# Ledger of designs, part 74: peptides against a protein of PDB entry 4GMN

Target 1, 375 residues: chain A of PDB entry 4GMN
Amino acid sequence: RYANITLLALVTLASIGTDFQETLVKGNQGSRESPISAADEEWNGFDDADGDAMDVDQKSSSGEDQEEDYEEIDVKEDDEDDDDDSITSEMQADMERVVGADGTDDGDLEDLPTLRELIQTAVPQLIRLSNLPIDSDESLTIQSHALSALNNISWTISCLEFANGENANIHNAWYPTAKKIWRKTILPILEADSADLKLATQVTSLAWAVARVLHGETPTDGNPHRKFISLYHSSKQQAGGNSNSIEEPEDPFQGLGVKCIGVVGSLAHDPAPIEVNREVGVFLVTLLRQSNNVPPAEIVEALNQLFDIYGDEELACDKEVFWKDGFLKHLEEFLPKMRTLTKGIDKRTQPELRTRADEALLNLGRFVQYKKKHA

## One batch from the design tools (peptide; made by RFdiffusion4, then SolubleMPNN)

Design b2_p13_3_s2 (from b2_p13_3, 9 letters changed)
Fold by OpenDDE base, seed 4:
Formats: structure tokens, sequence, C-alpha cells
Structure b2_p13_3_s2 (fold): chain B 375 residues (1-375), chain A 13 residues (1-13)
């Protein structure tokens, strides 16, 4: 009886998450139906105007060389089980203070009471339900439905514009919750290294939705980008070995490979560590080099992620990764392959894939021209 | 499964 009520509630929350997407997208689309006139405007990158350069006052404290005498501290191995839960609480409290110290209106969702209740009341319960011990088919079903509800809510929010201070109240309310979903739901499921491709696809979809808002501010604990790259490679090995038709998703962009690319791409944005950005950038460029063995949808997603990550020349990753590792050459060498790949997609059978491939090919040409002018 | 549609990316200008 309780299980059926919980399942019905989870299905209802998952439905509300999708229905909210239609309402929020219809609200924002009412302003953007200006037809982009095909003017030959030169693409100048991404104008991220949010350069709040925190002037970190480099107080050059000339610390004098005090020769401190090395007293041999006899380290008694007291096996104190330091529950490392304390450092996460202070860093979390300092993050709550930093988010609360800028006199931007605390994520006051007074005007959005349904979204407030989804974020503040439903999501914490969904996180709890996604982490239940799996001891039965019922608990597995509850986890899957909780992940589906979290996924739909997270995707809906990730489809909002947050650039230029748009939806800042929603961003501020969602941001700490998104980090909580990442740490408490996504990471534990990734670390469990489950052979369940359905669960892996669900958690990777959720991870992509969360990372599309958090970008390079996504928690880097346990190198999640490497876990998703590993998951990408393992999923390809399993698909090649077992003629058990993983029903190729009817939508080629719903594949686990595309989702992995979308996650790692989102994780590589500024302010991600340059090493993380490099590992992801090398992975994405490697997919382009190996494109003969990569599904077209994954190539389209990998290109789009490369454009987003390296679209701004002011970012440290442009100089330290894009130029330093010679990515421009690989993109230029890929142009003729992308033209062949795009022409190979049948417009009649795969119209969406063909459209997105034509767009990605156009953008690749523009991006290569842009980067050549700024070389 | 509700289809998480990756948003249509705009064509770069």
Amino acid sequence: as target 1 above (375 residues)
Amino acid sequence: MPVSLPGKRPVLP
C-alpha cells in the first residue's frame, strides 16, 4: 500500500517536472521570437558580461624566514575515526554565507510557489528516495522513479536562461540544491560502479541536467569527469559484445554516449581546473579523430561542447588548452569528415539528426574561422 | 521515460 502511494507520488512529481518545462519554456519563448536575420555578423565568441573580477588584493606579506626548529613530534597513532563530516559542514556554511552576503534577493520564489515547493520540499525527499538501500524490486522501482523525477525537475531548470541575470531568483534557489543532488545522488551511484546500463543512463541524464547549470562549479570530488569518460568507454564495449539489442533509443541524442559527452563538456567550463578542462578537451577531440567509429549524434554533441568550452578567448582554458594542445588543427582537419558525415545522414529517416549535424557543421566552419583570426 | 530533450542550441552567429 505505501509503496504504491510513493510510486504514484513519484510519477506525479515526474509529470509536474515535464509539464513545468512546457510552461517555463512558453513563458521565455514569448520574448525570443525575433527571427534571427541571416546577417553575416561575425561570431565574436561568447560575451560573458558577468566579469565580476573579485579583486583579490594580493597583500604581499613579506614573511621573514623564521628558521623554525624541527622538534621531532612523536606521532602517536591514535586511531581516532575522525568523521570527516565536519569540513563539509563549514565549507557548506561558508558557501551559504557567500550566497547570502551579496544583497541579491535570496532566491525568493514567492512568485513561483510550485517551483519553491519542488526545490525545497520535493527534491530533498527525492534525494533520500534515490539513495535507499536496494533490497527488493520495489526499492529499485522507487529509486528509478525518484531519479526520473529529479531528472525532469533538473532538466526543466537547466532549460531556463540564467545569462544576463535572467531567472536569478531561480538560479540562486536551485544552485545549492543542484550541488546537493550531485554530492548525495549522482556521486554515490557513480561510485557504486553498477553494471545496470539503465541506472547509468538515468544518473548520467540527471548529471547532465545538473552540470548544465553548475558548469565548472560542479563539485570535483573523486574526478567525476574521469568516471563519465570511463562510463562512455565501458558502454561502447558492452554494445559491441552482446547482440542483446539495447534498443537504440528512438532519439539518437538520448543515448548514454551523448549524455556522457554532455556531462563532461559541462564539467569542463570555467572555472573548472585546467587539468579537468584538458582531459575533457582531449577526450572530445579524440572522438572527432575516431569519428568513423562514433555515432553521428555523439559527434554533434562533442562539437557543440567544444564550441561552448572554447568560445571565449578571455578564458584561461583557451590559452592553456585550446592553443597549447593544438586543437584548432584537429578541428580544421575534421571539417571535410564532418561534411561527409552530415551528407551521409538521411533527411527523411533522421530529420532532427540531420538538422543538428548541418548546424554543427556550419558552427564548426565559423568557429575555425574565428579562431584563425584570433591566432 | 520522460525524454530529457537537450535544448536546441542556437546556431552560432
Scores: peptide ipSAE 0.019, ipTM 0.699, DockQ to the pose 0.105
Fold by OpenDDE base, seed 5:
Formats: sequence, structure tokens, C-alpha cells
Structure b2_p13_3_s2 (fold): chain B 375 residues (1-375), chain A 13 residues (1-13)
Amino acid sequence: as target 1 above (375 residues)
Amino acid sequence: MPVSLPGKRPVLP
């Protein structure tokens, strides 16, 4: 009875965390429809001057109109009125305040009651539940659900803008809690060195969400970046050996490899110790060099992490790692491989992976050009 | 100047 109530509460907290995330995504899409006033900043684009007008004589072959009778599949919208509106409405209202706040209203966390209760009341209990002694299948189930709820809440918060003092109230409330999740939930599970890939995936997802806010200020106790690099390598050895491997997630970005890359990339941001940054940067560049044996989603994530880590020339890691270890050459040499990789992704079967690979390819070109101008 | 990368990384559920 108590276990079922606890499980229900954990499922509800995990759902709440997801719905809050969806609301954030919807809010960020609505703000993009404001017409970018055409400030005529002359992007002096490529003068592709050589418009050799090859007069391709398109012989109009009159192909016969086969009227393919498109049967209108009457998709019955089963309006399942899922009455889950009540909990989502308070969270939606809190999220609408967070998304709609033009960054001039230093809104107090007092104006965000749902988010306040998640951070101050729910998360401390979830940390406690994730640290229960595993002595039964019931305790393992409770841990898994507590980790899922922590993951969803942490991901949602990690999607807020904290740059330039935006959401500073939320950042200030979350930051000590995020460090507590890291020290009390993530580190103990990583130190237990469990062979459970499901648990490893859950903890790595949570670690990524937490590290997306803490960046290089993530606690360095026990060299967590090396543990996640080791986990990455171990996961690849297991996938190559047993045909009974965990079904690759339908979403290629939900893979343990992508999550490991996301964690270590986030851990390597300024103000991370230069040696942590170097070890991660070398790992990421090594993935690009070995790209023939690396899933495309992991390459996309590794590129994105490299751009975020080394995108600012004022950071100590730019001079002490990026330039000193010759990363530009490796990125430039990878550019033709990335074009081949991206073209190899079928847009019909993997549209998201293709889109993100096209974006990562574009950004790689821009990043290489930027770094060459600032060399 | 940081490279203006298009968009926030999509939230991974």
C-alpha cells in the first residue's frame, strides 16, 4: 500500500517534470514567430560568382497523369479527454511566467510556487529515495522512479536560459540543489560501479541535466569525467559483444553514448580545470577521428559539445587546449567526413538525426572559419 | 565573440 502510493507519487512527479518541459518547448516556439525586423546587416555571403549557366535543356517529356487516388485516411481523433489538466495548469502558469518574462523582471521564486515546491520540497525527497539501500526489487523500483523524476525536473530546469542574468532567481535556487543531486545521488551510484546498464543510463541522463546548469562548476570529486568516459567505452564493448544488448533506443539521441558525451562535454566548460577540459576535448576529438565506428548521433553531440566548450576565444581553454593541442586541424580534416556522414543519413527514416547532422555540419563550417579568423 | 550557433540544443527527454 505505501509502496504503491510512493510509486504513484514518483510517476506523477516524473510526468509533471515532462509536461513542464513540453510547455517550455511550446513557449520557446511562440517567441520565434515575432518577425525578426530585417535589420539589413549585409551578410556578405559567399559570392559564388561562377554562375556558369549550364543550359540544361530540360526536354519536357509529357509523362501521363496517373491519378493516384489518395484514399483520405480518416484519422479519427479519439478525443480522449484526459482530465490531467489541473496539475499541468499550475506548472503551465509558472512556465509561462518564466518564458514570457522579458529578462527585466527579476521575478522572485515566490511568484513560481510550483517550481519552488519542486526544488525545495520534492527534490530533497527524491534524493532521499534515490539513496535507499537496494535490498529488494521494491527498493530498486523506487530508486528507478526517483531517478526518473529527478531526471525530468533537472532536464526541465536545464532548458531555462541562465545566461546574462536571465532567470537568476531560479538559477540561485537550483544551483545548490543541483550540487546536492550530484554529490548525494549521482556520485554514490557512479562509485558503486554497477553492471546495470539501465541504472547507468538513468544516472547518466540525470548527470547530463545537472551538468548543463553547473557546467565546469560541477563538483570534481572522484574525477567524474573519467568515469563517464570509461562508461562510454564499456557501453561500446557490451554492444559489440552481445546480440542481446538493450534495444538501441528508437531515438538515436537517447543512447547511453550520447548521454556520456553530453555529460563530459558539460563538465569541461569553463571554469573546469584545464586538465579536465583537455581530457574531455581529446576524447571528443578522438571520436571525430574514429567516426567510422561511432554512431552519427554521438558525432553530432560531440561536435555540439566542442562548439560550446571552445566557442569563446576569451576562455583559458581556447589558448591552453584548443590551440595548444591543435584541435582546429582535426576539425578541418573532419569537415569532409561530416559531409559524407550527413549525406549517408536517410531523411525519410531518420528526419531528426538528418536535421541535427545538417545543423552540426553547418556549424562545423562556421566554427572552422571563425577559428581561422582568430588564429 | 562566441560563434552564434543556431538555437538552443533540443531538450532530450
Scores: peptide ipSAE 0.019, ipTM 0.694, DockQ to the pose 0.209
Fold by OpenDDE base, seed 3:
Structure b2_p13_3_s2 (fold): chain B 375 residues (1-375), chain A 13 residues (1-13)
Amino acid sequence: as target 1 above (375 residues)
Amino acid sequence: MPVSLPGKRPVLP
């Protein structure tokens, strides 16, 4: 009984985290439709009139309709209107306030009661549940669901804009909690050095969500970037040995390798220690050099992380790592390989991977041109 | 788990 109630509560908290994210993604798409004024319709395209009426003959081949009488199994759609009315009116109102908040209220989360209760009440309990001694299948299940709920909440918060002081109240409330998740949940699981790839994938997903907000301010205790680099290499060695047992996720961007790259990239942002930045930068550039043996989704993520880390020339890592370690040359040498890789992705079978690879290729060209102008 | 894809990265200007 108590286990089932706890599991239901954990599933509900994980759902709330997901539903919050879907609406934030929809809201951020709507705000970018600034009405481009309809004014410049006047491109009077060219009149070319040539009407050559090629009369291609309708040959009427009479293929015999074999009516195979498939019995219409009247599957009564029981419209279980699962009105998943899981989104409370209070949660919708909090979401509308978060999307519309012009960052001017240095206020406490007083106006965001649902988000306040998630951060202040739910997350501390989820941290506690993720740290229970694993002595049974029930305790393992509770840990997995607690990590799931922490992941969804952390991902949702990581989709908020925090640049230029936007959502500063949410950032200020989340920041100490994110550091607690890191120190109390993520680090202990990483230090246990478990061979459980499911647990490793869950904790790495959570670590990425947390590190996307904390960036280079993520706690450096125990050199976590090296643990995630080690986990990346270990996951590749295991996949190469037992080709039959790791169901690669249907989505290439959900792979443990992509998640490891996302974590270490986020950890290397300013104000990360220059040695942490260097070790991560060398790792990412090494993936590009070895790209023949690296999944395309991991190459896309590694490029994205390199652009975010080294996009600002005023940062100490630009001079002390990017220029000093000669990263520009490696990016230039990778451009023709990236073009070949991107062209090799079938748009029909992998449309999302192809789109993201086309974007990363475009950005790589622009980034190399940018860095050459600022050399 | 719907693992939310990190949102589409803006194309650099």
Scores: peptide ipSAE 0.019, ipTM 0.702, DockQ to the pose 0.094
Fold by OpenDDE base, seed 2:
Structure b2_p13_3_s2 (fold): chain B 375 residues (1-375), chain A 13 residues (1-13)
Amino acid sequence: as target 1 above (375 residues)
Amino acid sequence: MPVSLPGKRPVLP
């Protein structure tokens, strides 16, 4: 009886975390449907939060209108009105406040009651439940559901913008909680060195969500980046041996390999120790060099992590790792391989993978050009 | 099973 009530509560918390993410993603898509003018805007790196407005000198070069007739793919919105009435009116109101907050309101979490209760009440219980002794299939099920709920909540929060002081109230509430999840849930599970790939995938997904907010401020105790790199390699050895046991996730971005890359990339951001950054950077560049044996989704993720880590030239890792270890040359040498890889993805069978590969190819071209100008 | 959502990355501008 108590186990079933706990499981139902954990499923409900995991659903609430997912529904919150879907609506934040929809809200952020509606705000980002400001057409990113496909202007040849040169990628200028990642600006640090010190708002010296670069005077965009509007050199109006009147380049001739080649009307490339973009066939308007009339994506018929099949309005499958799946009225998933799961979102409470209070949760919807909290979401509208988070999405509609022009980042000037240093609002207290008092104005976000659902999110407050998730962070302050639910997450501490989920951490407790994820740390119960595993002595039965019921306790393993409780852990898995607690990890799923923590994952969904952490992913949702990691999709919020925190740059330039946006959502600072949420960041300030989440940051100490994220560190608690890392230290109390993620590290103990990683230290237990379980052969359970399902558990490893769950904890790695949670670790990525947490590390997307904490970046280089993620607790470095026990060199977790090396554990995730080891887990990456172990996952590849197991997939190569047992063609029968792990259905590759239908979504190529849900793979343990992608999740490992996402975690270690996030861990390598400033202010990560230069040694951590270097080990991760070398790992990521090595994936590109070995790309013939690496799934396309992992290549896309590795590229995106390299852009995020080395996008800012003011960071110590740019000089001490990117330039010093000659990463530019490896990116340049990879560019023709990336074009071949991207063209090899069928748009009909793998539309998302193709889109994200086209984006990563574009960004690779821009990033290589940027770094060549700043050499 | 609750689907662990992949982090949608923003496209870099």
Scores: peptide ipSAE 0.021, ipTM 0.702, DockQ to the pose 0.082

Design b2_p13_3_s3 (from b2_p13_3, 8 letters changed)
Fold by OpenDDE base, seed 4:
Structure b2_p13_3_s3 (fold): chain B 375 residues (1-375), chain A 13 residues (1-13)
Amino acid sequence: as target 1 above (375 residues)
Amino acid sequence: MPVSLAGKKPVLP
């Protein structure tokens, strides 16, 4: 009886989380007498108005099949068990001081009472329910529904603009709660190293929604980017072995691989540690190099993450990673492969994937040109 | 199941 009421409440909260986007947009429009002009998401690096996109219709003819033998780079895993427990304690103590010194300026949600109740009342209970000991099918069902409700709420909030001080009251209310979801729900599930791909997909979806707001300010404790990279690789190995059990999601962008890329990309944004940014950047560029074995949706997401991470030349990661590690060369070499990949997507069967691939191809061309001007 | 919003980059308006 109690479980059925709890499950109904969790399903209701998950549904509220999906429908709440319209309510947030309407609530924020009620405070703005000014019409939001649809203009300002031009990536500010492309203001060079020189519109001579020369249609280079290069009819390049038949060149022969050269089998380039790719030497297997045997990356020896040197298992150096360096117990570097030392760095975690001081950074943890500074984070506890910062979380304790920010006065509870509970972001003023007086005008958004439903969002206030979701953040302050519902989310803490959802975090608790997601951390129940799994001792029964009933507890597993409760966890799955709690994660689904957290996912939908977090995704809806991650769809708000927070640039230029927009929605600052919502950001301020959500930010400490997002960090709490990360530390209390996401990390413990990742550390449990469960072979449950359904649970992994749910937690990775939630992690992406949270990391889309926190970016490089997402807690780095226990190197979560490496756990998501590992989960990406493990998911590929399992898909290759058991062709019968994972129905590929009807939407290519709902795959576990895309979600892993979206998480690690979001974690690598400024002010992420340069080493975290490097490891993620190398991972993303490696997917482009291996594109023959990578689903097109994952390539599209990897490109979008690379553009978002390295789009600003003023960031330390531009100099210390993008230029230093020679990423421009790999992006330029990938342009012809991306054209072939995009043309191979059937517009009739996969219209969304084709549109997103055409956009990513256009942005790749622009990004390579931009970076060449600023070299 | 409630629809996951994952993978819909909002086209922010």
Scores: peptide ipSAE 0.020, ipTM 0.684, DockQ to the pose 0.099
Fold by OpenDDE base, seed 1:
Parts: sequence; C-alpha cells; structure tokens
Structure b2_p13_3_s3 (fold): chain B 375 residues (1-375), chain A 13 residues (1-13)
Amino acid sequence: as target 1 above (375 residues)
Amino acid sequence: MPVSLAGKKPVLP
C-alpha cells in the first residue's frame, strides 16, 4: 500500500517535470517565429562585415505547362483538442512568467509557486528516496522512479536560459539543489560501481541535466569526469561481447554513450580545473580520431561539446588546452570524415540524426575557420 | 552554436 502510493507520487512528479518542459517548448514557439536556437550568444567571432555575396546568375529556363488536376481531398482534421489536462493552470502561469520574465528580479521564487514547491519540497524528498538502502525489488523500483523524477525536473530547468542574467532567480534557487543532487544522489550511485546499465543510464542522464546548469562549478570530488569516461568505455566493451545488448534506444541521442559525452563536456566548461578540461578535451578529440567505430550521434554530441567548451578565446582552456594540445589540427583533419559520415546518414530513416549531423558539419567548418583567423 | 538537444527529451515514466 505505502509503496504503491510512493510510486504513484513519483510517477506524478516525473510527469510534472515533463509537462513543464512541454509548456516551455509551446510557449517559446508562440513568442518567436525564430526557433530558439540557444545560439544567440553573439559568438562575436562572426563579424559578417565582408558581404561579398557572389551574384550567381541562375538563368531562367522556361519549361512547360502540365495541368495535373489533383483532387483536393478535404481531410477534415478533427482537431481532437486532446486537452491534456496534465498541465495545471498554476504550472502554465509559472511557465508564462518564466518565459516573460525580464531577468531583473534577483527575488525569491515568490512568483513561481509550482517551481518553488518542486525545488524546495519535492526534490529534497526525491534525493532521500534515491538514497534508500536497496534491499528489495520495491526499493529498487522506488529508486528508479525517484531518479526519473529528478531527471525530468533537472532537464526542464536545464532548458531555461541563464545567460546574461536571464532567469537568475530560478538559477539561484536551483544551484544549491543541483549541487545537492550531485553530491547526495549522483556521486554515491557512481561510487557503488553497479553493473546495472539501466541504473547507469538513469544516473548519467540526471548527471547531464545537472551538469548543464553547474558546468565547471560541478563538484569535482572523486574526479567524476573519469568515472563517466570509464563508464563510456565499459558500456562499449559490454555491447561488443554479449548479444543481450540493451536494445539501442530508438532515439540515437538517448544512448548511454551520448549521455556520457554530454556529462563530461558539461563538466569541462569554465571554471573547471584545466586538468579536467584537458582530460575531457583529449577524450572528445580521441572519439573524432576513432570515428569509424563511434556511432554518428556520439560524434555529433562530441563536436557540440568541443564547440561549447572552446568557443571562447578569453578562457584559459583555449590557450592551455586547445592550442597547446593541437586540437585545431585534429578538427581540420576530421572535416572530410564528417562530410562522409553525414552524407552516409539516410534522411528518410534517420531525419533528426541527419539534420543534427548537417548542423554539426556546418558548425565544424565555421569553428575551424574561426580558430584559424585567431591563431 | 545550437546547443545539443540530445537528452532534453524527458524519460517517459
């Protein structure tokens, strides 16, 4: 009885974490005709001043008239407004305030009551439940659901913009809680060295969501980046040996390898220790060099992490790691391989993977050109 | 640069 009530509450908290994310996506689609690429940090390196756009005179060949009479099948879209009654009016009002908040109020979460209760009341209980002694299948189930709820909440918060002081109130409320999740939930599970790949995937997903907000300020106790690099390698060794491979997730970006790359990339951002940044940077560049044996989604993620870590020339990691360890050469040598890899992805069967690979290829070209101008 | 959308899909319960 109590276990079932706890499980229902954990499922509900996991759903609330999802519904917040969906509401943020819907609210952002209504206010900007431009897709929120989280790319409007002015990468001040593309001064578009040299507008010598080559005038390509495409000649107007005039081919003929065939009037094929396509019968207009009036598909009545029955807009079944599945009013997914999951989004509470309070949750919607909180998300509208988050999207509309000019980041001027360093204030308490007074105006965000649902988010306040999630951070201050729910998350501390989820941390407690994720730390219960595993002595039964029921306690393992409770841990799994507590991790799922923490994951969904942490991912939703990690989708908010915190640059330029945006959402500073949410950042300030979340930051100590994120550090608590890291120290009390993530680190103990990683230190238990469990052979459970499902648990490893859950904790790695949560670790990525948390590290996307904490970046290089993520607690470095016990060298967590090395644990995730080790987990990456261990997962590849297990997949090669036993045909009882966990079914690769339908979404190639939900794989444990991608999640490990995302965690270690996020951990390597400034103000991470230069040695942590170096170990991660070398790992990521090594994946590109070994790309023949690496899934395309992991290559895309490794590229994005390299761009985000080494995009700023003012950071100590640019001089002390990127230039000193000769990363530009490896990125330049990878450009032809990335073109081949991207062209090998079928647009019909893997449209998302192809789009993300085309973007990563474009960005790799731009990034290499930028770094060459600033060499 | 477009931030990776990888892992941003919540784990469905």
Scores: peptide ipSAE 0.021, ipTM 0.710, DockQ to the pose 0.395
Fold by OpenDDE base, seed 2:
Structure b2_p13_3_s3 (fold): chain B 375 residues (1-375), chain A 13 residues (1-13)
Amino acid sequence: as target 1 above (375 residues)
Amino acid sequence: MPVSLAGKKPVLP
């Protein structure tokens, strides 16, 4: 009886975390009516400092209308409005405030009651439940659901913009909680060295969500980057040996390998110790060099992490790792391999993977050009 | 850069 009530509460908290995420994605898509045609923007690095709003002087070059008559295939999406009535009006109002907050709201979490209760009331209980002694299948189920709820909440919060002081109230409330999740939930599970790949995948997903907010400020106790690199290698050895491998997730980006890359990439950002950054950077560049034996989704993620880590030339890791260890040469040598890899992905069967590989290929070209200009 | 959406699909329990 108590176990079933606890499980229902954990499922409900995991669903609330999902519904918040979907609402954030929908809200951000509505504001992005213009796909940034990333096509023509010179990648200039990540300058955090200068709030010079690039007045993109829309020089309307009136290039001639070649009306290529794209027959509008009226795919009647039968909008089966599955009215997932799961989103409460209070959750929707909190989400509309978070998405619509032009970065001037010095607001307290008092104005975000649902998010406040998730961070301040629910998450501490989820941390407690994730740390219960595993003595039964029921306790293992409770841990798994508590990790799922923590994952969904942490991913949702990691989708908020925190640059330039945006969502600072949420960041300030989440930051100590994220560090607590790391120290109290993630590290103990990683240190238990469980052969359970399901548990490893859950904790690695949670670790990535947390590390996407904490970056190089993620607690470095016990060298967690090495644990995730080890987990990456162990996962590859198991997949090669057992025909009873966990069905590769239908989404290539949900794989344990991608999650490990995402965690270690996030851990390597400034202000991470240069040695942590170097070990991660060498790992990521090594994946590119070995790309013939690496899933395309992991290559895409490894590239994105390399761009995010080494995009800013003012960071100590640019000089002390990127240039000093000769990463540019490896990225340049990888360009023709990336073109071949991307072209090998079937757009019909793996549209998302192909799109993200095309983007990563474009960004690799730009990043190599940028770094050559700044050499 | 497009933020990696890879971790974003929640594992529905």
Scores: peptide ipSAE 0.021, ipTM 0.713, DockQ to the pose 0.343
Fold by OpenDDE base, seed 3:
Structure b2_p13_3_s3 (fold): chain B 375 residues (1-375), chain A 13 residues (1-13)
Amino acid sequence: as target 1 above (375 residues)
Amino acid sequence: MPVSLAGKKPVLP
């Protein structure tokens, strides 16, 4: 009876975290409809300075009209108005304040009551529940649901902008809590060295969400980047050896490999120790060099992490790692391989993977050009 | 299970 109530509460907290994330994603898409022709912007690093458009010559190649008569399958969208009106008016008001908070209101979390209760009341209980002794299937189920709720809340908060002092009140409230999740939930589970790939996937997802906010300020206790690199390699060895098909997640970006790359990339951002940055950067560049044996989604994530880590030339990691270890040459040598990889993804069967690979290929071209100008 | 949204980086414009 108490377990079922606890499980229902954990499912509800996990739903609240998802619904909050979906609304933030929809809100951020609506604000970005300024029609900047994304084709002509010169990559100027992460400094949004007004850089002039380069004319790309239109070579007209006349390809022949094959009229393939695709029958209009009239998919009646049954508008099942699953008005899952799970979003409370208080959550909507908190979302509107977060999306509309143009950085100027030193508003305490007093003005964000739902988010305040999530951070200050719910998360400490979820941390407690994730640390219960596993002595039964019931305690394992409670841990899994507590990790799911922590994951969804942490992902939602990681979708907020914190650059330039935006959402500083939320950042300041979340930062100590995120460090507590890392030290009290993530590290103990990683140190238990469990062969449970489901638990490893859950904790790695949570670790990525937390590390997307903490970046290089993530607690370095026990060199966690090496644990996630080890987990990446171990997951690949298990997939190759036992025909117990870990059902490859239907979404290629939900794989444990992608999550490990996302964690270690986030851990390598400034102000990470230069040795941590180097070990991660070498790992990511090594994935590109070995790309023939790496899933396309992991290549896309590894590229995005390399852009995010080395996009700023003023950072110590640019000089001491990127240039010193010759990363530019490896990225240039990877460009033709990335074009082949991206063209090999079927747009019909994997539209999202193809779109994100086309974007990562474009960004790789821009990034290589940028780094050559600043050499 | 609520789907872990771990893959949706907001696309930078």
Scores: peptide ipSAE 0.021, ipTM 0.687, DockQ to the pose 0.086

